# Designs tried in a protein design run: peptides against a protein of PDB entry 4LZF. Part 48

Target 1, 155 residues: chain A of PDB entry 4LZF
Amino acid sequence: GGRLVVFPNGTRKELSADGQTVKVMFFNGDVKHTMPDQRVIYYYAEAQTTHITYPDGMEVLQFPNNQTEKHFPDGRKEITFPDQTVKTLHPDGREESVLTDGTIIQLNPDGSKVIQFNTGQREIHTADFKRREYPDGTVKTVYSDGRQETQYPTG

## One batch from the design tools (peptide; made by RFdiffusion4, then SolubleMPNN)

Design b2_p8_3_s1 (from b2_p8_3, 4 letters changed)
Fold by OpenDDE base, seed 5:
Structure b2_p8_3_s1 (fold): chain B 155 residues (1-155), chain A 8 residues (1-8)
Amino acid sequence: as target 1 above (155 residues)
Amino acid sequence: GELPDPEV
């Protein structure tokens, strides 16, 4: 059968009968689950945070405010905020936020910014200009020197 | 056996 080990410091270790699951309840309230699929679920009692590590290197952090962070083996991080905005941080420095309304905001390593609005409009920010692309093909550009250009769609 | 400590 399963085993329960109680340590003098108050830590408790529960072993399943098949040995596939191990639960350690530390004296400080932390809990560590080692699962049959080799994931490790660690609960930090004081922070009320859950940290899941997977054998492929994936890590998941679950915070008490309902924020979730995924750390991928490729170095990418994906943060799901309490408002359900999803922000992806890429290893090349690019950041992408997907809002609940479908708006996508991209911050590029070169400092440029691209916003894909849920309306189908797209806005590009560079050091030299802000450009708005409209669904009908119209493109409006406001340059840093104050110049403005409108490019109309071709039929 | 060694007493398990909380992980850092």
Scores: peptide ipSAE 0.065, ipTM 0.797, DockQ to the pose 0.147
Fold by OpenDDE base, seed 3:
Structure b2_p8_3_s1 (fold): chain B 155 residues (1-155), chain A 8 residues (1-8)
Amino acid sequence: as target 1 above (155 residues)
Amino acid sequence: GELPDPEV
């Protein structure tokens, strides 16, 4: 029920019987799939990279080194690195990295940094201070002028 | 029809 078209340059086009799936195998080894859900899967043979585009504007890139990038319609980007770290870049400039050990690192547009450790401790870096928050409620602050302050959970 | 070329 399907149809196969073979072009003089070696490109081949396969159509499913229902017409909902189209597969183009280009002469250079690239492959393009148009799926029933209207996503388009393009494989670049030389780069060994897969590029998926969705009708809502989402895009997914899969690289041969096992890195994956998701580009969301709202401008957010999510990168899964080969070491399985996941980094999210937000449209406002904020960046968040989730490490495999559970540590979360946030870089804010104002230059501040927040680290949420897997131990439950939290560290905040600003232009004015570095602050460590402990699970028991203790907070230690080192200010840029060298002054130190400890706040205890009881007071 | 026209021969399809790989996309860039």
Scores: peptide ipSAE 0.102, ipTM 0.829, DockQ to the pose 0.145
Fold by OpenDDE base, seed 2:
Structure b2_p8_3_s1 (fold): chain B 155 residues (1-155), chain A 8 residues (1-8)
Amino acid sequence: as target 1 above (155 residues)
Amino acid sequence: GELPDPEV
């Protein structure tokens, strides 16, 4: 059978019979689970937040507002917001947000932004211009100096 | 031994 240890400070420690699972119930309400697969699940009672750490370095945070954050060993982070938007932060500084309607917003390290709309239109923002690309091949550009140009599809 | 404390 399992084993229960009760500490003087009120913390309790439960060990499975095989010793592969350990549950610590801290006096403040926090809970720590060490699992057979070596993942550690820590629940912060006051913050109502769950923090999972994996042996490969992966970390997962689950917040009470339904936001989830994944921290990958390569430095990438993936945030799922309560509205189900998924934002990926890449190690090179690039950020990508995928909205529920399929729209993709990319923020590049140089400050440029690309929006891929669910309509097939694409908008590119740089220091020098804002450009809209249409599915029919039309491209409209508004330059920072106010100049505008339209490129029409070949045909 | 040392008693377990909540993690930081």
Scores: peptide ipSAE 0.079, ipTM 0.808, DockQ to the pose 0.149
Fold by OpenDDE base, seed 4:
Structure b2_p8_3_s1 (fold): chain B 155 residues (1-155), chain A 8 residues (1-8)
Amino acid sequence: as target 1 above (155 residues)
Amino acid sequence: GELPDPEV
């Protein structure tokens, strides 16, 4: 069977029979699980936060407010906010937020913004204009100087 | 988010 070691400071260490799982219950309430798949699950009792590290470098943080963060080995981060918005921070500086209604908001490194509405409309914001693209192919552009342009779909 | 310091 497994083993339980109790240390003088109150820390407890549980070992599975096969030695592949180790659970350390620290005196401060923290808990550390080392799993057979080599992921490490650390629970910070005071912060009520769970931190999972994977052997490939992936990390997952779970916060008490229901926010979850995934830190990918390539530097990408994915944040699921309490409102269930999912924000992806890409290594190139691009940010993408997916709202619960399906709307996607992209912030580009050049400062431009693209909103893909759940209606199929898309709005592009640049320094020079705001452009609305409609599912039928119509495109309306409002330029920074107030000029407007409408482009109609072609067959 | 902020990561707490691990206990060793």
Scores: peptide ipSAE 0.031, ipTM 0.668, DockQ to the pose 0.124

Design b2_p8_3_s2 (from b2_p8_3, 5 letters changed)
Fold by OpenDDE base, seed 4:
Structure b2_p8_3_s2 (fold): chain B 155 residues (1-155), chain A 8 residues (1-8)
Amino acid sequence: as target 1 above (155 residues)
Amino acid sequence: PELPEPEV
């Protein structure tokens, strides 16, 4: 069977019979789980935060405000905010936010922004213009100087 | 940060 070790400081260590699962309950209420899949789960009692580390280097943070962060081995970071917006930070500096309505907002390293609306419309923001692309192929451009141009799908 | 090992 499993075993329980109780330390003088009040920390408790539970071991599964096969030794593949270890649960450490620290005297301060923190908990450390080592799982058979080698995932390590840390729970910080005071912060009410869970930190999961995976053997491949992936990390998952779960905060008491319902925010979740995934730190991928490739350096990508994915944040699920309390409002369920998912923001991905790419190693190249690109950021992508997926809103609950399906809108995708992309921030590029050059400062340009692309919004893919749930309606199928796309808006591109650069230093020089804002451009709206419509599902029918119409493209409207508003330049920084206030000029406007409309391009139609049939040319 | 990782939790320290229990002190015995």
Scores: peptide ipSAE 0.051, ipTM 0.766, DockQ to the pose 0.585
Fold by OpenDDE base, seed 1:
Structure b2_p8_3_s2 (fold): chain B 155 residues (1-155), chain A 8 residues (1-8)
Amino acid sequence: as target 1 above (155 residues)
Amino acid sequence: PELPEPEV
C-alpha cells in the first residue's frame, strides 16, 4: 500500500502504492505533487499560487486572482487575465490580445499596432498615421502632421 | 508575477 513519511521538520511525504505519485506537504504549507505523467504541481501556500511544470518544458501558473499563465518551451507566453482577455507574448516581441468581445489587438516589434474590431473595422497605428478601415471599403487616415485622407470604395 | 524557487 501507500506510505507516509514524517520528517523531523514537520514535512510529510505521501507515496502511492505504485510509487508513481508523490505528495510532499512542506512545513511552510507548500505542497508538491509529482504525478505519473511526470508533471510537477507545486502550490505556494503564502502566494496561493500553483505552478505546474511538464517534462517538455511547459509551465502553467495559476494565481489567486484567477489569472493563468502558460509558458511554452519555445518562449511564447499566454496570459489569461481575470477578465478572460487572452494575451500572447511571442519570442520576437509581438504581442496579441484577444478580448472577450472578439476584438484583437496586435502590437508589433516595430511599434505599430493593429486593432481588429468585432464589427469588422480595422485600425492601424504607425509612427506616421492612424488608419481606420471600414467594412464597406472606406478608409480614413489621419497623418501625424494633421493631414487627413478619406478613400471611398467607389474610387 | 515572479515566483520563488520551490522549497526542497
Scores: peptide ipSAE 0.032, ipTM 0.685, DockQ to the pose 0.137
Fold by OpenDDE base, seed 5:
Structure b2_p8_3_s2 (fold): chain B 155 residues (1-155), chain A 8 residues (1-8)
Amino acid sequence: as target 1 above (155 residues)
Amino acid sequence: PELPEPEV
């Protein structure tokens, strides 16, 4: 059958009869579940945060504010904010944020930034310029020296 | 952020 171990400090350990599930209830209110699928679920009582670790190295953090963070084995991190914005941090330093309206914001390792607006406009920020690309093919560039250039789709 | 587990 199942087994319950009660430690002097108040920590309790429950083992399932099959030994596939282990639940540790720590004296501070934290809970650790080891599941049959080998995922480990930590609940931090004070922070009200759930931390799931998977055998493949994936980790999932669930915060009380409805933020979720996924840490992938490849080093990528995906943050779903309470507003449902999804931010991906790539191992190469690239960051991508997808807003709920479909806008995509990319931060590149070289410091450049690309915004793809839901309107089909695209804005590119570099050290040398800001460039706005319009759906009609118009491109406006503002250079760091204050020079401006407009390229029209028909020349 | 991860928190340390309390000791038994």
Scores: peptide ipSAE 0.042, ipTM 0.721, DockQ to the pose 0.217
Fold by OpenDDE base, seed 2:
Structure b2_p8_3_s2 (fold): chain B 155 residues (1-155), chain A 8 residues (1-8)
Amino acid sequence: as target 1 above (155 residues)
Amino acid sequence: PELPEPEV
């Protein structure tokens, strides 16, 4: 059978019969599970937060407000917010947010921003201009100097 | 927060 070790400080350690699963219940209410697949699950009782570490270096954080964060071995991070917006932070500094309505917001390392609306419209923000592209092929540009230009699909 | 270590 499994083994239970009780420490003087109140911490408890449970070992499965095969030794592949270890559960540590700390005196403060925190819990650590070591799983057969070498995944380690930390539960922080006060914060009500779960932290999972994988042998490949992936980490998953689950917060009490239903926010989830994934930290990938390549340095990418993916945050799922309570509203189900998903934000990806890339190692190159690019950020991408996907809203529940399908809108995509991209932030580039150079400070430029691209919004792909669910309507098919696209907006591009640079240091020099803001540009709106419409599904019919119309393009409106507002330059930083206040000049405006409209390009029509028929020329 | 960091988990406390079990005392043996």
Scores: peptide ipSAE 0.055, ipTM 0.761, DockQ to the pose 0.544

Design b2_p8_3_s3 (from b2_p8_3, 4 letters changed)
Fold by OpenDDE base, seed 4:
Structure b2_p8_3_s3 (fold): chain B 155 residues (1-155), chain A 8 residues (1-8)
Amino acid sequence: as target 1 above (155 residues)
Amino acid sequence: SELPEPEV
């Protein structure tokens, strides 16, 4: 059977019969689970935050406001906001936000911005222009000097 | 034996 150890400081440790699952209930209300798959689930009672660490270096943070953060071994971070927007921060400095309507917003390290609308339109923002690309192949560019250009699809 | 302590 399992084993329960109660420490003088009030911390309790529960071990499964096979020893593969360990649950530590700390005196401050924190809880640490060590699982058979070697993931560690730590619950911070005061912050009401769950921190999961995986043996491959993956980390997952779950906050009381329903925000979730994934920290990937490659340095990428993925934040799911309470509104269910998903923001990915790439190691190269690129940021991508996926909105609930399917719109994708990309912020590039060079300062350019790309919006991929759920309608299939794409808008590109650079220092020199804003460009709107339409599904039919039409491209409208507004340059920083106020000049406008429309490129029509070849057909 | 060391008493288990919460993480910071």
Scores: peptide ipSAE 0.211, ipTM 0.861, DockQ to the pose 0.147
Fold by OpenDDE base, seed 2:
Structure b2_p8_3_s3 (fold): chain B 155 residues (1-155), chain A 8 residues (1-8)
Amino acid sequence: as target 1 above (155 residues)
Amino acid sequence: SELPEPEV
């Protein structure tokens, strides 16, 4: 059978019979699970937040508003918002958001932005221009100086 | 003996 230890501060520790699972129920309501795969699941009672740490350095945060954050060992972060938008922050400073409608928004370290619309249109924002690319091959560019150019597809 | 404390 398992073992239960009750500490003077009110914290309780439950050990599985095999000793591979440990559950600590802290006096403040927090709960810490150490699993056989060595992942640690910590529940913060006051914040109602779950923090999972993995042996490889991966971390997962689950917030009460249904937001989830993944912290990868390479420094990448992935945020799933309550609306199911997924935002990825890359170590190089690039950010990508995937909206539920399939739109992809990319923010580049140089400040440029690319929006891939679900319609197949793409919009590129730079310091020098805003460009709209259409599925038919038409490209419209508005330059920062106010000049506009349209490139038509060769039919 | 051990006296487990919650994470800060």
Scores: peptide ipSAE 0.209, ipTM 0.864, DockQ to the pose 0.144
Fold by OpenDDE base, seed 5:
Structure b2_p8_3_s3 (fold): chain B 155 residues (1-155), chain A 8 residues (1-8)
Amino acid sequence: as target 1 above (155 residues)
Amino acid sequence: SELPEPEV
């Protein structure tokens, strides 16, 4: 059957009858669950943070402020902020934020920034210019030297 | 282990 082990330091270990679930309740209030699917759920009592590690190398952090961070085996990180913005950090240095309104903000490794607004407008930021693309095909560019160019749609 | 410790 299941077992309960109580250690001299106050830590308690509960084992399921099949041995597939292990719950360790540490003396400091931390809790470690080893699950049948081999994920490990660690709860840090002081930080009130849950850390889940998966056998494939994925890690999930759940913070008390409702922020969630996923660390993928490929090095990608995905942060869901309390406001439900999702930020993805890619191994190549690219960052992408998806706002709740559908706006997408991309930071590229070369330092450029692209904003895809929910209105269909797109803004590109580079070292040399800021460019706004409109759904009608109008493109407005403001260059770093102060020049401004407007390209109008054909038609 | 005989004396499990929490993660640091």
Scores: peptide ipSAE 0.210, ipTM 0.863, DockQ to the pose 0.151
Fold by OpenDDE base, seed 3:
Structure b2_p8_3_s3 (fold): chain B 155 residues (1-155), chain A 8 residues (1-8)
Amino acid sequence: as target 1 above (155 residues)
Amino acid sequence: SELPEPEV
């Protein structure tokens, strides 16, 4: 059967009958689970934060405000905010945000910005211009020198 | 034996 060990400091250790699951309940309220798949789940009682570590190097943080952070082995980070916006931080400095309405906002390392609206319109910001692309093929550009250009659909 | 303590 399973085993329970009670330590003099008040910490308790529970072992499953097969020995594959270990639960440590620390005297301060922290809890550590070691699972059969070798993931480790640590709960910090004071911070009310859960930290999961995987054998492949993946890490997951769950905060009391419902924010979740995933740290991938390749250096990518994915943040799910309380409002359910998902932001991806890439190792090359590129950032991508997906809003709940389906809008995608991309920030590039060169300082350019691209917005893909849920309406099918796209907006591109560079040092030289702002450009709006419409689903019908119309493209409107405002250049930094104040010049404007409209390209109409071909056909 | 050493007593288990919380991680920092």
Scores: peptide ipSAE 0.121, ipTM 0.827, DockQ to the pose 0.145

Design b2_p8_4_s1 (from b2_p8_4, 4 letters changed)
Fold by OpenDDE base, seed 2:
Structure b2_p8_4_s1 (fold): chain B 155 residues (1-155), chain A 8 residues (1-8)
Amino acid sequence: as target 1 above (155 residues)
Amino acid sequence: SEPVVIDY
């Protein structure tokens, strides 16, 4: 059972028998679902975008190009791009991108950058230097003044 | 016009 309400403007509202599920189909093609778990699912017809809001404050956006965005209650945001790269924006300003090959790129609030390559190499970028760390323990540093330094593994 | 209500 249930109830259907049809408004003069063409908007339709469907209520489940228990009243826990409500579906509003707006005249413009947008849809709003209120679910028993209190999540609300918006579908924007023109944009072909789905927007889910949860009672704890989490939000999920799904775009027609297959990009998804998660907005966490703590302020963190996670973007999954169409190529499946995942970018996390942290409340402290740190950004982390995980590429499909396993490479991790971290951008820090101070402007420094760290790249963890899938080969095990690590590259650190600061205002003062660019440093490459190799799996064998070798470290090569190029300083902003042009000076270079190589540190060899101790064993 | 008034909304149309259908119960089922």
Scores: peptide ipSAE 0.497, ipTM 0.944, DockQ to the pose 0.950
Fold by OpenDDE base, seed 4:
Structure b2_p8_4_s1 (fold): chain B 155 residues (1-155), chain A 8 residues (1-8)
Amino acid sequence: as target 1 above (155 residues)
Amino acid sequence: SEPVVIDY
């Protein structure tokens, strides 16, 4: 069972028998779907974008170019780009991108950058130096003045 | 006009 309401402007409202599912199909093609779990699914027809809101404040946006954005209640934002790169924007201003090859790029609020390569090597960029850390413990530093240092693992 | 209501 259920109920369908058709409004004069062409908007349609479908209600489940228990009232827990409500689907509003607006005259412009937009859709609002309220689910039993209280998530609300918005579909914007012109933009071809899906927007899901959850009771805990989580939001998910799905764009026609296959980009997905997750807005977490804590203020964190996670963007999955069409190329499947995942970028996380943290409330403290830190940004992290995970590439499809497993490389992680971290941009810190102070302007420093850390690249964790899929090879296990790590590169740290600061205003003063670029430092490469190797899996064996070797560390190579190139300072902004061109000076270089190599540190070897201790055992 | 009034909305049309259909129960099913």
Scores: peptide ipSAE 0.498, ipTM 0.943, DockQ to the pose 0.959
Fold by OpenDDE base, seed 1:
Structure b2_p8_4_s1 (fold): chain B 155 residues (1-155), chain A 8 residues (1-8)
Amino acid sequence: as target 1 above (155 residues)
Amino acid sequence: SEPVVIDY
């Protein structure tokens, strides 16, 4: 059998028979659930947010607006927005967004930007130029000095 | 008051 402890302030603590599961239901509606796998599930009632922590340092946040955030032990963060766009923030400062239509946007630590469109077109932004690559092999470059260059397919 | 403990 398990054990239930009811505190005077209304907080309740449930202990499983094997002691592997502990559930604390706080007086304010918050819940802390410690699982056999050492995962801890926090539910913050006022914010309606779920926060899961794993023994390896992984954390998962689930917000009431359907946004989810994964915080990896290496410092990487992955955000799934309500519209299902997925944004990855890397420890080196690189960011990558994957849109639902398949478009990928990469922001690099040096300030450069790469957009891989779902059409197969690719756009590269650097301090020196903006370049558009087309599926047919055409490449159009606009340089920072205003010069424009078009490279045509060799076929 | 003291906590209430219920074993089940």
Scores: peptide ipSAE 0.493, ipTM 0.943, DockQ to the pose 0.957
Fold by OpenDDE base, seed 3:
Structure b2_p8_4_s1 (fold): chain B 155 residues (1-155), chain A 8 residues (1-8)
Amino acid sequence: as target 1 above (155 residues)
Amino acid sequence: SEPVVIDY
């Protein structure tokens, strides 16, 4: 069994027989669904956005353009963009993006940047230099004063 | 008016 309550304004509330599932369908099209696992699913009709909250503090937002945002209890945020790029924002200010081609871009709080290319090459940018590391062990550095160095693989 | 309650 179950119970349906219909309010004068058109809002409807459905209760499962065990009372563990509650679905409220508001007159404006919004929906609130409380699940047995204690997660709460909000659907906002005008924004066409789904918002899921978990008992541990995790939150998941799903937008109509297919963007998804996960807000972790530790303050970390993970954004999956419509193009399927995944960007992680860390509480210390560090940002990491994983592109669909496998390239990883890291932005550090001190302003430095590291790119791990899908070719196996890595590029490091700092205030003092730009450095390229190659899979064979060769490292090429261009310093801010214009000086260049090449370190060849050992062995 | 009051809410309508339906048991099923």
Scores: peptide ipSAE 0.497, ipTM 0.943, DockQ to the pose 0.932

Design b2_p8_4_s2 (from b2_p8_4, 5 letters changed)
Fold by OpenDDE base, seed 1:
Structure b2_p8_4_s2 (fold): chain B 155 residues (1-155), chain A 8 residues (1-8)
Amino acid sequence: as target 1 above (155 residues)
Amino acid sequence: PEPIVIDY
């Protein structure tokens, strides 16, 4: 019981029997697909990009290079790059990248940077110093004035 | 011209 409407300009509209699914195939190759769950799938033919919008405001972009971007209603953005690195951009300006090896890179709004290596080492960058923390408790700090300090867990 | 409608 479906219906197909063909417009003179070449645009086609396909309606399911229950009316819950509507697919518009535009003359330029773009597609708009309204699904029963109320998500809308836009396909832009020229860009080969898929854009999904959800009723709660969530948006998902899928690019031809295999990059995916999720735009959350709270303003958070999550980018999965082709290499599977996941970068999260927070509304406060904080950025977090999770590499495939488990390394986490955090860029803070104040300009500081924190790297949590998969080895358990941690590196902290501030305007005043660069600090490396080791799993055994050793901490090495290089200050902006060139001074260096090494703190040992004992002795 | 008006669109063509096909029911199936």
Scores: peptide ipSAE 0.435, ipTM 0.924, DockQ to the pose 0.933
Fold by OpenDDE base, seed 3:
Structure b2_p8_4_s2 (fold): chain B 155 residues (1-155), chain A 8 residues (1-8)
Amino acid sequence: as target 1 above (155 residues)
Amino acid sequence: PEPIVIDY
């Protein structure tokens, strides 16, 4: 069968019969669980935070406020906020947010911004202009010098 | 004092 080790300070270590699962329950309430698939689950009692590490370098953090963060081996980070907004941070500096209403917001490294609205409209912000694209093909542009242009679907 | 080991 399994093995239980009880240390004088109150820490307990439980080993499965096959040795594939190890559970350490520390005296302070922290828990470390090593699984057969080589993932390690840390639970920090005081912070009430769960931290999972995978052998490929993937990490998942779960916070008590219901926020979840995924750290990918390539440097990408994905944050799911308590309101269920999902924000992706790319290694090149690009950021993308998906809101619960379906709106997608992209922030580019050059400072430009693109919003894809749930209505099908899209808005593009650059140093030179603000542009609104409509589902029917109409495009309205306001340039930094105050000039305005409207391109209609007919050309 | 050393740890207590229990096999089950």
Scores: peptide ipSAE 0.438, ipTM 0.926, DockQ to the pose 0.927
Fold by OpenDDE base, seed 2:
Structure b2_p8_4_s2 (fold): chain B 155 residues (1-155), chain A 8 residues (1-8)
Amino acid sequence: as target 1 above (155 residues)
Amino acid sequence: PEPIVIDY
């Protein structure tokens, strides 16, 4: 059998028979679950947000608008937006967004950007140029000084 | 007041 503790302020605490599961239902509607695997699940009633913490340092946030954020122990952060775009923030400052159509957008710490289109085309933006790479091997470059260059497939 | 404890 389990144990239920009811505090004067209305907070309730449920303990499993083995003590491995603890559920605290706070007076404000918040809920805290401690699980046998040592993950802790917080539900914030007013915000309608779920926050899961794992013993290895992993954290998962689930928002009412269907956005999900994963905070990895290595410092990486992964955001799944309501439109199902997935954005990864890397510890080195690099950002990568994967769109639902397969397009990948990479933002580098130096400010450069790479777009990998679902068509196989690739566009590279730097301080010095904008370059488009085509599946057939053609490469078109527009330099910051206005000069343009086309490189044709060679193998 | 003390909390109420129920064992089940």
Scores: peptide ipSAE 0.442, ipTM 0.926, DockQ to the pose 0.960
Fold by OpenDDE base, seed 5:
Structure b2_p8_4_s2 (fold): chain B 155 residues (1-155), chain A 8 residues (1-8)
Amino acid sequence: as target 1 above (155 residues)
Amino acid sequence: PEPIVIDY
């Protein structure tokens, strides 16, 4: 069997028979659950947030608004928003958002932006131009100086 | 006061 320890302050500690599972229910409502796989599950009662830490350094945050954040050991951060948009923040500063409709938005460290629309169109934004690529092969570029260029597909 | 220990 397991063991339950009830402290005078109201904190409770549950120990499994094998000692590999430990659940601490703090007086403030917070819960810390240490699992046999070394995963630690924190529940913060006031924030209603669950925080899971893994032995490899991975962390997962689950917020009451249904947002989930994954913090990878390599420094990458992945946010799943309530609308199911997934945003990845890379250590090099690059950001990528994948919308539920399939649109992908990439923000590059140099300030450029690439949008891959679900229609197959692609739009590239740089300091020098804004370029739209169409599925038929047409490419339209508007340069910062106002010049425009259209490249037509080879037919 | 001492903590209460319950074995189950």
Scores: peptide ipSAE 0.440, ipTM 0.926, DockQ to the pose 0.964

